Peptides against a protein of PDB entry 2V3S. Designs and how they scored, part 111

Target 1, 95 residues: chain A of PDB entry 2V3S
Amino acid sequence: PISLVLRLRNSKKELNDIRFEFTPGRDTAEGVSQELISAGLVDGRDLVIVAANLQKIVEEPQSNRSVTFKLASGVEGSDIPDDGKLIGFAQLSIS

## One batch from the design tools (peptide; made by RFdiffusion4, then SolubleMPNN)

Design b2_p29_8_s3 (from b2_p29_8, 13 letters changed)
Fold by OpenDDE base, seed 2:
Structure b2_p29_8_s3 (fold): chain B 95 residues (1-95), chain A 29 residues (1-29)
Amino acid sequence: as target 1 above (95 residues)
Amino acid sequence: GTMELEITERELSAEEAEEAQALLEKLLE
């Protein structure tokens, strides 16, 4: 299995790390993303973006050690998006 | 489920961390 960390901010703007394993052939990017949304850890508006980037990193985990991507939920937020501070962005990385 | 998940809060209070942990437990049921 691939050990991953999803880093993103909650509604209070505090940074959280979510660690999980992904087993190719058993797990799917969309399925895992749906579970994260159901648990209230990811905004439902970000399903497509999270699933796409999860798929990207698990396809080539040796070359894609980390991916940072813009969230749909952060586009119209009060704060200006910032990938360095993960404001309106999330990060997926290999542990 | 078959997945193992862990939540680590960097700036949350103890109370907020407990709430996040509760969500994690629901995910893993």
Scores: peptide ipSAE 0.107, ipTM 0.545, DockQ to the pose 0.067
Fold by OpenDDE base, seed 3:
Structure b2_p29_8_s3 (fold): chain B 95 residues (1-95), chain A 29 residues (1-29)
Amino acid sequence: as target 1 above (95 residues)
Amino acid sequence: GTMELEITERELSAEEAEEAQALLEKLLE
């Protein structure tokens, strides 16, 4: 399995590290993303973007050690998006 | 499966950590 870390801010703007495994051929990017949403760890509006980036990293884990991407849930926020501070952005990386 | 849920910039109590991990494992295992 591939060990991954998803870093993003919760509703209280606290930074969360979510560590999980992905097994190619058994797990799907969309399925794992849906589970993250069901657990309340990811906003439902971010299903598409999280799944897309999860798919990207698990397809080429050696080439994509870390990816940072803009969240759909962050575009309507009062804070200006900032990838360095992970405001309106999330980061997915190989553990 | 899952390995850990951590809130950065503060330490979780033992109880909070246990509950969070148990829930995460239940949903993502």
Scores: peptide ipSAE 0.128, ipTM 0.540, DockQ to the pose 0.083
Fold by OpenDDE base, seed 1:
Structure b2_p29_8_s3 (fold): chain B 95 residues (1-95), chain A 29 residues (1-29)
Amino acid sequence: as target 1 above (95 residues)
Amino acid sequence: GTMELEITERELSAEEAEEAQALLEKLLE
């Protein structure tokens, strides 16, 4: 399995590191993303973008060691998006 | 699969940052 870390901020602006495994051929990017949402770890509005980037990283984990992407849930917030501070952005990495 | 959560940092709001800065300035007077 591929060991992954999803780093993003919750509604309290606390930075969360979420560690999980992805097994190619068994798991799907959308399925795992749904689990993250069901667990309350990811906003439901971010299903598409999280799944897309998860798919990207598991397709070529050697080339895509880390990907940072803008969250759909972040565009409606009052805070200015910042990829460095992960405000309105999330980061998916190979652990 | 299993998921592990770790909270590593808190980003202060603009208001909280302002309050923290004001407190710091007061302490340094």
Scores: peptide ipSAE 0.185, ipTM 0.564, DockQ to the pose 0.065
Fold by OpenDDE base, seed 4:
Structure b2_p29_8_s3 (fold): chain B 95 residues (1-95), chain A 29 residues (1-29)
Amino acid sequence: as target 1 above (95 residues)
Amino acid sequence: GTMELEITERELSAEEAEEAQALLEKLLE
């Protein structure tokens, strides 16, 4: 399995690291993303973006060690998006 | 569950992290 970390701010704007394993052939990027949303850890509006970037990193985990991407939910947020502070952005990395 | 998930604190209190972790584990059992 691939050990991953999704760094993302919660509803209180606190930065969290969500660690999980992805098993190719068993798990899917969309399925895992949906579970994260169901757990309230990812905004439902970000399903497509999270799934797309998760798919990207698990396709070539040795080449794609970290990916930072803009969230759809961040566009309409109260704070100005900032990739350095992960405001309106999330980071997915290989653990 | 189908997968192991863990939530760890960076700017979150330990108590809140444990609550979130417990919920996540239950949902994915």
Scores: peptide ipSAE 0.112, ipTM 0.497, DockQ to the pose 0.069

Design b2_p29_8_s4 (from b2_p29_8, 17 letters changed)
Fold by OpenDDE base, seed 5:
Order: C-alpha cells, then structure tokens, then sequence
Structure b2_p29_8_s4 (fold): chain B 95 residues (1-95), chain A 29 residues (1-29)
C-alpha cells in the first residue's frame, strides 16, 4: 500500500496531518475521498479536487511526492487563500 | 505505515486525541 498524508486546516484553522494508506487495485481515488468526507475530514465541496489530486499522486507515487491544490471550500472563506500557509489549500504527500 | 491524525500547531488533548482516533477509524472502515 501507499502511505499518504493529507495536510489541511480543520474548522478551528489548525493544521492537521491525516495519515492513511491507499492500496492500488482495491481503493479508488474517489472512494477514498468519499471516506475522508464521510469522516468529516474533508468538505464535501472538495470531492472533485481531492479525488483528482489523490489519483495523480497514487498513479506515480515515486515521482509525485507532493501535490498542493486549491480547495473549493476555501474560496468563500473570509481568509485570503494562501498555498504556503495552506489557507484555502490542501496538500497530499507520500509519508 | 503509521496511520494517525496529528494537529501540527499544538499537542492534542486527551479529548482531541479520542476524537481524532474516532475520525480515523471511520476513514479506515
């Protein structure tokens, strides 16, 4: 399995690392993304972008060590999006 | 590898750790 970390801010704007495994052939990017949403760890509005980037990293985990992407849920927030601070952005990386 | 939920900006309280574990468990179902 591929060991991953999803880094994003929670409702209190605290930075969280969510570590999980992805097993090719058993898991799908969309399926795992739905699990993250069901667990309350990802906003449902971010399904598409999380799944797309999860697919990108798991298809070539040796080459794609980290991907940072803009969250749909972050656009309507009061804070200015900032990829460096992961405000309105999230990051997937190989652990 | 290690599967966990970690808040980077401060240490988790016992209550927060329990909640994090519950959320992680749901993810892994």
Amino acid sequence: as target 1 above (95 residues)
Amino acid sequence: GTMELTIRERALSAAEAAEAQALLAKLLE
Scores: peptide ipSAE 0.083, ipTM 0.506, DockQ to the pose 0.095
Fold by OpenDDE base, seed 4:
Structure b2_p29_8_s4 (fold): chain B 95 residues (1-95), chain A 29 residues (1-29)
Amino acid sequence: as target 1 above (95 residues)
Amino acid sequence: GTMELTIRERALSAAEAAEAQALLAKLLE
């Protein structure tokens, strides 16, 4: 399996690392993203973007060691998005 | 599979750790 870390801020704006495994051929990017949402770790508005970037990193984990992407939930939020601070952005990386 | 939740900017309290573990367990079902 591929060991991944999803780094993003929670509702209290605290930076969290969510570590999980992805098994190609068994897991799907959309399925795992839905599980993250069900667990309350990802905003439902971000399903498409998280799934797309998860798919990207698991397709070529050797080349895509880290991907940082804009969240849909962050775009319409009150805070100005900032990829350096992961405000309105999340990061997926190979652990 | 293995899952871990870590807050980078501060350490989890025992209560927060227990809550996080419950969420992780649910995710792994």
Scores: peptide ipSAE 0.086, ipTM 0.494, DockQ to the pose 0.095
Fold by OpenDDE base, seed 1:
Structure b2_p29_8_s4 (fold): chain B 95 residues (1-95), chain A 29 residues (1-29)
Amino acid sequence: as target 1 above (95 residues)
Amino acid sequence: GTMELTIRERALSAAEAAEAQALLAKLLE
């Protein structure tokens, strides 16, 4: 299995690391992303972008050690998106 | 597999962490 960390801010704007394993051939990027949403850890508006980036990192984990991406849920927020502070952005990385 | 929630700017209480991990683990079985 691939050990991953999803780093993003919660509804209180607190930075969270969500650590989970991904098993190729059993798990799917979209499936795992849906469960993250169901658990209230990811905004439903971000399904597509989280799944796309999860797929990207798990298909080549040795090359894609970290990916930072813009969240759909962040574009209309009160804060200006900032990838350095992970405001309106999230990061997936290999543990 | 194992999973973990870590807040970098704030530590979760034991109860918060346990509940979040339990829910996530159940969903990702």
Scores: peptide ipSAE 0.063, ipTM 0.504, DockQ to the pose 0.098
Fold by OpenDDE base, seed 3:
Structure b2_p29_8_s4 (fold): chain B 95 residues (1-95), chain A 29 residues (1-29)
Amino acid sequence: as target 1 above (95 residues)
Amino acid sequence: GTMELTIRERALSAAEAAEAQALLAKLLE
């Protein structure tokens, strides 16, 4: 299994690390992303972008050690998006 | 594997950690 960390801010703007495993051949990027949403850890508007980037990192984990991507939920927020501060952005990385 | 939910600015309380671990356990079933 691949050990991953999803780093993103919660509704209180606190930066969280969510650690989880992904098993190729058993798990799917969309399935795991849906579970994260159902658990209230990811905004439902971000299903597509989280699944796409999760797929990217798990298909070539040796080359894609970390990916940072813009959240759909962050576009309509009051804060200006900033990838360095992970405002309106999230990061997936291999732990 | 290790399951963890961490707030970078502070450590989770015992109660917060217990709830987070229970939730993560369900994700990995």
Scores: peptide ipSAE 0.084, ipTM 0.504, DockQ to the pose 0.084

## One batch from the design tools (peptide; made by RFdiffusion4, then SolubleMPNN)

Design b2_p30_1_s1 (from b2_p30_1, 20 letters changed)
Fold by OpenDDE base, seed 5:
Structure b2_p30_1_s1 (fold): chain B 95 residues (1-95), chain A 30 residues (1-30)
Amino acid sequence: as target 1 above (95 residues)
Amino acid sequence: SAAEAAAAAAAAAAAQAAIAAQTDPSRVFS
């Protein structure tokens, strides 16, 4: 399995690392993303973008060690999106 | 640089990935 870390800010704007494993051929990007949402770790509005980037990283984990992407949930907030600070952005990386 | 959205594969009727029970705090850059 591929060991991954999803780094994103919680409702208190604290940066957290969420660890999970992805097994190609068994897991799907959408399925895992839905599990993250069900666990309250990802906003439901971000299903599509999280799944798309999860798919990207697990397709070629040796080449794609990290991907940073803009969250749909981040555009409504008062804070200006900033990928360097992961404000309105999240990051997936290989552990 | 940020990646954009794309189509994702549909979920299968099977067990999904194991997810950590709790998050780990990380350095805050803002």
Scores: peptide ipSAE 0.047, ipTM 0.649, DockQ to the pose 0.049
Fold by OpenDDE base, seed 4:
Structure b2_p30_1_s1 (fold): chain B 95 residues (1-95), chain A 30 residues (1-30)
Amino acid sequence: as target 1 above (95 residues)
Amino acid sequence: SAAEAAAAAAAAAAAQAAIAAQTDPSRVFS
């Protein structure tokens, strides 16, 4: 399995690392993303973007060691999105 | 860098990945 870390800010704007495994051929990007949402770890509005980027990283984990992406849930916030600070952005990386 | 990946639709799976029960706090930048 591929060991992954999803880094994103919680409701307190604190960065958290969420660790999970992805097994190609068994897991799906959308399914895992839905589990993250069901666990309250990801905003439901971010299903599409999380799943798309999860799919990207697990397709080629050797070359895609990290992907950073804009959250749909972040565009309406008061803070200006900033990928360097992961404000309105999240990051998936290979553990 | 920021990326909006596009992927083909995948069939649903009954069993999904194990997710850690706890998250690890990281450095707060803002």
Scores: peptide ipSAE 0.047, ipTM 0.645, DockQ to the pose 0.047
Fold by OpenDDE base, seed 1:
Structure b2_p30_1_s1 (fold): chain B 95 residues (1-95), chain A 30 residues (1-30)
Amino acid sequence: as target 1 above (95 residues)
Amino acid sequence: SAAEAAAAAAAAAAAQAAIAAQTDPSRVFS
């Protein structure tokens, strides 16, 4: 399995590292993303972007060691999006 | 930069991997 970390800010604007595994041929990017949403760890509006970037990493985990992407949930937030600070952005990386 | 949206994945598996979360208290928006 592929060991992954999703880093993103919680409702208190603190960075959380969410660890999970992805097993090719058993898991799907959309399915895992839906579980993250069901657990309250990801906003439902971010299903598409999280699944797309998760798929990108699991396709070539040795080449795509880290991917930072803009969250749909962050577009209308009070804070200005900033990929360096992961404000309105999240990051997926290989553990 | 952010990856573009990909094609929809196949139907979700019945059992997805367990998820664990941790917070680094030193990483707070300022």
Scores: peptide ipSAE 0.048, ipTM 0.642, DockQ to the pose 0.045
Fold by OpenDDE base, seed 3:
Structure b2_p30_1_s1 (fold): chain B 95 residues (1-95), chain A 30 residues (1-30)
Amino acid sequence: as target 1 above (95 residues)
Amino acid sequence: SAAEAAAAAAAAAAAQAAIAAQTDPSRVFS
C-alpha cells in the first residue's frame, strides 16, 4: 500500500496531518476521499479536488511525492488563500 | 394489478483505508 499524509488546517485553523494508506486496485480515490469527509477531516465541498489530486499522486507516487491544491471550501472563507501557509490549500504527500 | 419484483441492489461493502490524524498547534496567524 501507499502511505499518504494529507496536511490540512482544521476548524481551529491548526495544521492537521491525516495519515492513511491507499492500496491500488482495491481502493479508489473517490472512496477514500468520502471516508475522509465522513470522518469529519475534509469538507464535503472538497470531494472533487481531493479525489482528483489523490488520483494524481497514486498514479505516479515515485514522481509525485507531494501535491498542493486549492480547496473549494477555502474560497468562501474570510482568509486569503495562501499555498505556502496552507490557507485554503491542502497538501498530499507520500510519507 | 401486477406485482413489481423487488430487486435489491446488493452493494458489497467496500473496505476503506484506516485513517489516523495528528494535530500541530500552529495557527494561521501569529
Scores: peptide ipSAE 0.043, ipTM 0.536, DockQ to the pose 0.046

Design b2_p30_1_s2 (from b2_p30_1, 19 letters changed)
Fold by OpenDDE base, seed 5:
Structure b2_p30_1_s2 (fold): chain B 95 residues (1-95), chain A 30 residues (1-30)
Amino acid sequence: as target 1 above (95 residues)
Amino acid sequence: AEAAAAAAAAAAAAAAAAIRAQVNPDRVFS
């Protein structure tokens, strides 16, 4: 399996590292993303963007070691989006 | 030019996956 870390801010604006595994041929990007949402770790509005970037990283994990992407849930936030601070952005990395 | 990734079809319900979370406010991965 591929060991991954999803880093994003929680409701208290604290950075959380969410660690999980992805097994090609068993798991799907959308399925795992839905599990993250069901666990309350990802906002449901971010299903599409998380799944798209998860698919990107697991298709070629040797080349795609890290991806940073804009969250749909971040648009309505009080803070200005900033990819360097992961405000309105999240990051997927190979663990 | 790189090819776009294609989404896989949804799978049936699976066993519980291990998901851990920890607060790490100090660093961002590359």
Scores: peptide ipSAE 0.076, ipTM 0.626, DockQ to the pose 0.043; fails the geometry check
Fold by OpenDDE base, seed 2:
Structure b2_p30_1_s2 (fold): chain B 95 residues (1-95), chain A 30 residues (1-30)
Amino acid sequence: as target 1 above (95 residues)
Amino acid sequence: AEAAAAAAAAAAAAAAAAIRAQVNPDRVFS
């Protein structure tokens, strides 16, 4: 399995590192992303972008060690999006 | 870091991955 970390801010704007495994051929990017949403760890509006980037990283984990992406949930907020601070952005990485 | 663009979503399937979250108190909103 591939060991991953999803780094993103919670409702208190605190950075969380969410660790999980992905097994190619058994898990799907959308399935795992939906579980993250069901657990309250990802906003439902971000299903598409999380699934897309999860798919990207698990397809070539040796080349895609880290991917940072803009959240759909981050564009309407009062905070200005910033990929360096992960404001309105999240990061997936191989642990 | 480089921002990734959206792509096509994968087909849905049941997933039962163990998920663990860690809060880093040194990483808060500035």
Scores: peptide ipSAE 0.074, ipTM 0.600, DockQ to the pose 0.042
Fold by OpenDDE base, seed 1:
Structure b2_p30_1_s2 (fold): chain B 95 residues (1-95), chain A 30 residues (1-30)
Amino acid sequence: as target 1 above (95 residues)
Amino acid sequence: AEAAAAAAAAAAAAAAAAIRAQVNPDRVFS
C-alpha cells in the first residue's frame, strides 16, 4: 500500500496531518475521499478536488511526491487563500 | 456526494480504520 499524508487546516485553523494508506486495485480516489469526509476530516465540498489530486499522486507516486491544491471550501472563507500557508489550500504527500 | 458509490466504487475501504490525524500547527510543508 501507499502511505499518504493529507495536510490541511481544521476548524480551529490548526494544521492537521491526516495519515492513511491507499491500496491500488482495492481503493479508489473517490472512495477514500468519501471516507475522509465521513470521518469529518474533509469538507464535503472538497470531494472533487481531493479525489482528483489523490488520483494524481497515487498513479505517479515517484514523480508526484507532494501536490498542493485549492479547496472549494476555502473560497467562501474570510481569509485570503494562501498556498504557502495552506489557507484555503491542502497538500497531499507520500509518507 | 458523501455516500457509497452507486456502482460500488468503494466497499469496506481499509483507509477508514487507518486514518489518523496529527496536529502540527507550525509545520506547513513536509
Scores: peptide ipSAE 0.075, ipTM 0.636, DockQ to the pose 0.052
Fold by OpenDDE base, seed 3:
Structure b2_p30_1_s2 (fold): chain B 95 residues (1-95), chain A 30 residues (1-30)
Amino acid sequence: as target 1 above (95 residues)
Amino acid sequence: AEAAAAAAAAAAAAAAAAIRAQVNPDRVFS
């Protein structure tokens, strides 16, 4: 399996490193993303964007060691989006 | 940061993944 880390800020603006495994042929990007939402770790509005980027990284994990992407949930927030600080952005990386 | 298209992922039954979370407010990587 591929060991991944999803880094993003929670409702308290604290950075969380969420570790999980992805097994090609068994897991799907959408399925794993839904589990993250069900666990309360990802906003439901971000299902599509998380799944899309998860699919990207697991397709070529040796080439794509890290992917940083804009969250739909961050667009309407009071904080100005900033990819360097992961405000309104999340990051997927290979462990 | 990379822009991502809102393309739908392939539909399939969700598999329960072992998820662990660690709170680290000071470590930020871009």
Scores: peptide ipSAE 0.078, ipTM 0.616, DockQ to the pose 0.047

Design b2_p30_1_s3 (from b2_p30_1, 18 letters changed)
Fold by OpenDDE base, seed 5:
Structure b2_p30_1_s3 (fold): chain B 95 residues (1-95), chain A 30 residues (1-30)
Amino acid sequence: as target 1 above (95 residues)
Amino acid sequence: DAAAAAAAAAAAAAAQAAIASQTNPDRVFT
């Protein structure tokens, strides 16, 4: 399995690291993304973008060690999006 | 259009069911 970390801000704007495993051939990017949403860890509006970036990282984990992407849920927030601070952005990385 | 809205709702439900079938309820997030 691939050990991953999803770094993003919660509803209190606190930065959290969420660790999980992905097993190619058993897990799907879309399924795991939905699990994150069901667990209350990701906003439902971010299903598509999280799944796309999760797929990217698990396809070539040796080459794609980290991906940072803009959240759909972040565009209407009070804070200006900032990829360096992960405001309106999230990051997936290999543990 | 009500018919178009109903069709869209049905498609959304089918898509959500398809995603649910790909999930593992025992997955651990830490």
Scores: peptide ipSAE 0.483, ipTM 0.831, DockQ to the pose 0.943
Fold by OpenDDE base, seed 1:
Structure b2_p30_1_s3 (fold): chain B 95 residues (1-95), chain A 30 residues (1-30)
Amino acid sequence: as target 1 above (95 residues)
Amino acid sequence: DAAAAAAAAAAAAAAQAAIASQTNPDRVFT
């Protein structure tokens, strides 16, 4: 399995690292993304973008060690999006 | 119209069911 970390800000705007495993051929990017939402760890509006970036990282983990992407849930917030601070952005990386 | 709304609702339900079938309820997040 591939060991992954999803870094994003929680409801208190604190950075959290969420660790999980992805098994190619058994897991799907869309399924795992839905599991993150069901666990209350990701906003439901971010299903598409999380799944797309998860697919990107698991299909080529050697080249894509880390990907940072804009959240759909982040564009409506009062804070100005900032990829460096992960405000309105999240990051997936290989452990 | 009502037919279009019903079709859209059915498509959304089918998409949700398809995703649900891809999930593992025992997955661990730490």
Scores: peptide ipSAE 0.480, ipTM 0.830, DockQ to the pose 0.934
Fold by OpenDDE base, seed 2:
Order: C-alpha cells, then sequence, then structure tokens
Structure b2_p30_1_s3 (fold): chain B 95 residues (1-95), chain A 30 residues (1-30)
C-alpha cells in the first residue's frame, strides 16, 4: 500500500497531519475521499478536489511526492487563502 | 426549473451512493 499524509487545518484552524494507506486496485480516490468526509476530517464541499488530487498522487507516487491544492471550502472564509500556510489549501504527500 | 433541479438532485444522490459503495468503513486515519 501507499502511505499518505493529508495535511490540512481543522475547524479550529489548527494544522493536522492525517495518515492513511491507499492500496491501488482495492481503494479508489473517491471512496477514500468520502471516508475522510465521513470521518469529519474533510469538508463535504471538498470531495471533488480531494479525490482528484488523491488520484493524481496515487497514479504516480514516485513522481508525485506531494500535491497542494485549493479547497472549495476555503474560498468563502474570512481568511485569505495561502498555500504556504495551508489556509484554504490542503496537501497530500507520500509518507 | 423544478424538474431539472429534481433530476440533478436524483443524479447527485445516485453518484453519492456509488461512491459510498467504494468505501471501507474500517479504514484507519491517524
Amino acid sequence: as target 1 above (95 residues)
Amino acid sequence: DAAAAAAAAAAAAAAQAAIASQTNPDRVFT
């Protein structure tokens, strides 16, 4: 399996690293993304973008060691989006 | 259009059900 870390801010704006495994051929990007939402770790509005980036990283984990992407849930917030601080952004990386 | 909105909602529900079938409820996030 591929060991992944999802780094994003929680509802308290605290940065968290969420670790999980992805097994190609058994897991799907959409399925795992929905699991993250069901666990309360990802906003439901971010299903599409998380799934797309998860798919990207697991397709070629040797080349795509890290992907940072803008969250749909982050655009309406009062905080200015910042990819360096992961404000309105999340990051997936190979552990 | 109410009919179009209803059709879109039904399609979204079907898509969500399809995704749910791909999930593993025992997955661990740490």
Scores: peptide ipSAE 0.483, ipTM 0.831, DockQ to the pose 0.922
Fold by OpenDDE base, seed 3:
Structure b2_p30_1_s3 (fold): chain B 95 residues (1-95), chain A 30 residues (1-30)
Amino acid sequence: as target 1 above (95 residues)
Amino acid sequence: DAAAAAAAAAAAAAAQAAIASQTNPDRVFT
């Protein structure tokens, strides 16, 4: 399996690393993304963008070691989006 | 249209059910 880390800010604006495994051929990017939402770790509005970027990283994990992407849930927030600080952005990386 | 709204709602429900079938409720996040 591929060992991944999802880095994003929680509701208290604290930066957290969430670790999980992805097994190609058994898991799907959409399914795992829904699991993250069901666990309360990702906002439901971010299903599509998380799934798209998860698919990107697992299809070529040796070339795509890290991907940073804008969250749909971050657009309407009071904080100005910033990819360097992961404000309104999340990051997936290979551990 | 009420019929169009009902059809859209049914399609959305079917899509969510399809995603649910791809999930593993025992997955561990650490």
Scores: peptide ipSAE 0.485, ipTM 0.832, DockQ to the pose 0.921

Design b2_p30_1_s4 (from b2_p30_1, 23 letters changed)
Fold by OpenDDE base, seed 4:
Structure b2_p30_1_s4 (fold): chain B 95 residues (1-95), chain A 30 residues (1-30)
Amino acid sequence: as target 1 above (95 residues)
Amino acid sequence: DELEELLKKLLEELEQAAIASQVDPSRVFS
C-alpha cells in the first residue's frame, strides 16, 4: 500500500499530520476521501478537491511526492488563504 | 541578529504544528 500524510489545519486552526494508507485496486480516491470526511478529519466541502489530488498522487507516487491544494472550505473563511502556512490549503504527500 | 530571529520564528511555527497525529484514518476501512 501507499503510505500518505495529509497535512491541514483542524477546527482550532492547528496543523495536523493525518496518516493513512491507500491500496491501488482496492481503494478509490473518492472512497478514501469520504472516509476522511466521515471521520471528521476533512470538511465535506473539500471532497472533490481532496479526491482529485489524492488520485493524482496515487496514480504516480514516484513522481508525485507532494501536492498542495486550495480547500473549498477555506475560501469562505475569515482568514486570508496562504499556501505557505497552509491556511485555506492542505498538503498531501507520500510518507 | 536577523538570522537568529528568523530561526526563532520558524521554530515557534513548527512547535505549533501537530506532527504525526495519532489519528489513523486507515482504521475506518477495517
Scores: peptide ipSAE 0.039, ipTM 0.476, DockQ to the pose 0.019
Fold by OpenDDE base, seed 2:
Structure b2_p30_1_s4 (fold): chain B 95 residues (1-95), chain A 30 residues (1-30)
Amino acid sequence: as target 1 above (95 residues)
Amino acid sequence: DELEELLKKLLEELEQAAIASQVDPSRVFS
């Protein structure tokens, strides 16, 4: 399995690392993303973007060691999006 | 003053830069 870390800020604006495994051929990017949402770790509005980037990283884990992407849920926030600070952005990386 | 405000902002950023670990989602995967 591929060990991954999803880094993003929670509702308290705290930066958290969420660790999980992805097994190619068994898991799907959409399925795992839905599990993250069901666990309350990802906003439902971010399903598409999380799944897309998860798919990207698991397809070529040796080449795509990290991907940072804009969250749909972050657009309506009071804070100005900033990828460097992961405000309105999340990051997936190979553990 | 301006310097005090800058320091305040830097401290806030440092605080929010702290990384915490959450529960491994694999424990809830089906």
Scores: peptide ipSAE 0.037, ipTM 0.445, DockQ to the pose 0.020
Fold by OpenDDE base, seed 5:
Structure b2_p30_1_s4 (fold): chain B 95 residues (1-95), chain A 30 residues (1-30)
Amino acid sequence: as target 1 above (95 residues)
Amino acid sequence: DELEELLKKLLEELEQAAIASQVDPSRVFS
């Protein structure tokens, strides 16, 4: 299995690291993303973007050690998106 | 690019039949 960390800001706007595993051939990017949403860790509006980036990283985990992407849920927030501060952005990385 | 193509495919899948869920919150933690 591939050990991953999803870093994003929680409801208090504090950085939070979410750890989970992905097993190729058993798990799907969509399925795992849905689990993250069901667990209340990811906004449902971010399903597509999280799944897309998760798929990207698990396809080539050796070369794609980290991916940072803009959240759909972040565009409607009061804060200006900033990838460096992970405001309106999330980051997936290989543990 | 590659990501845009992937997003397109995922959107197409979401628009089709109901997506099966692998929901298992116990496997995810922070």
Scores: peptide ipSAE 0.105, ipTM 0.631, DockQ to the pose 0.386
Fold by OpenDDE base, seed 1:
Structure b2_p30_1_s4 (fold): chain B 95 residues (1-95), chain A 30 residues (1-30)
Amino acid sequence: as target 1 above (95 residues)
Amino acid sequence: DELEELLKKLLEELEQAAIASQVDPSRVFS
């Protein structure tokens, strides 16, 4: 399995790392993303972007050690999006 | 499945702030 970390800010604007495993052939990017949403760890509006980037990293984990992407849920936030501070952005990385 | 069980455990740990890691927002916005 691929050991991953999802880094993003929670509703309190706290930056957290969420660790989980992805098994190619068993898990799907969409399925895992939906489970993250069901667990309250990801905003439902971010299903598409999280799944897309999860798919990208698990397809080529050797070349894609980290991917940072803009969240749909962050567009209407009070703070200006900033990928360096992960404001309105999230990051997936290989552990 | 295994991932579902892991996520369930994470939910239990969230109440105790026992999730993998947390970065102080004050450091990020500095």
Scores: peptide ipSAE 0.080, ipTM 0.583, DockQ to the pose 0.027

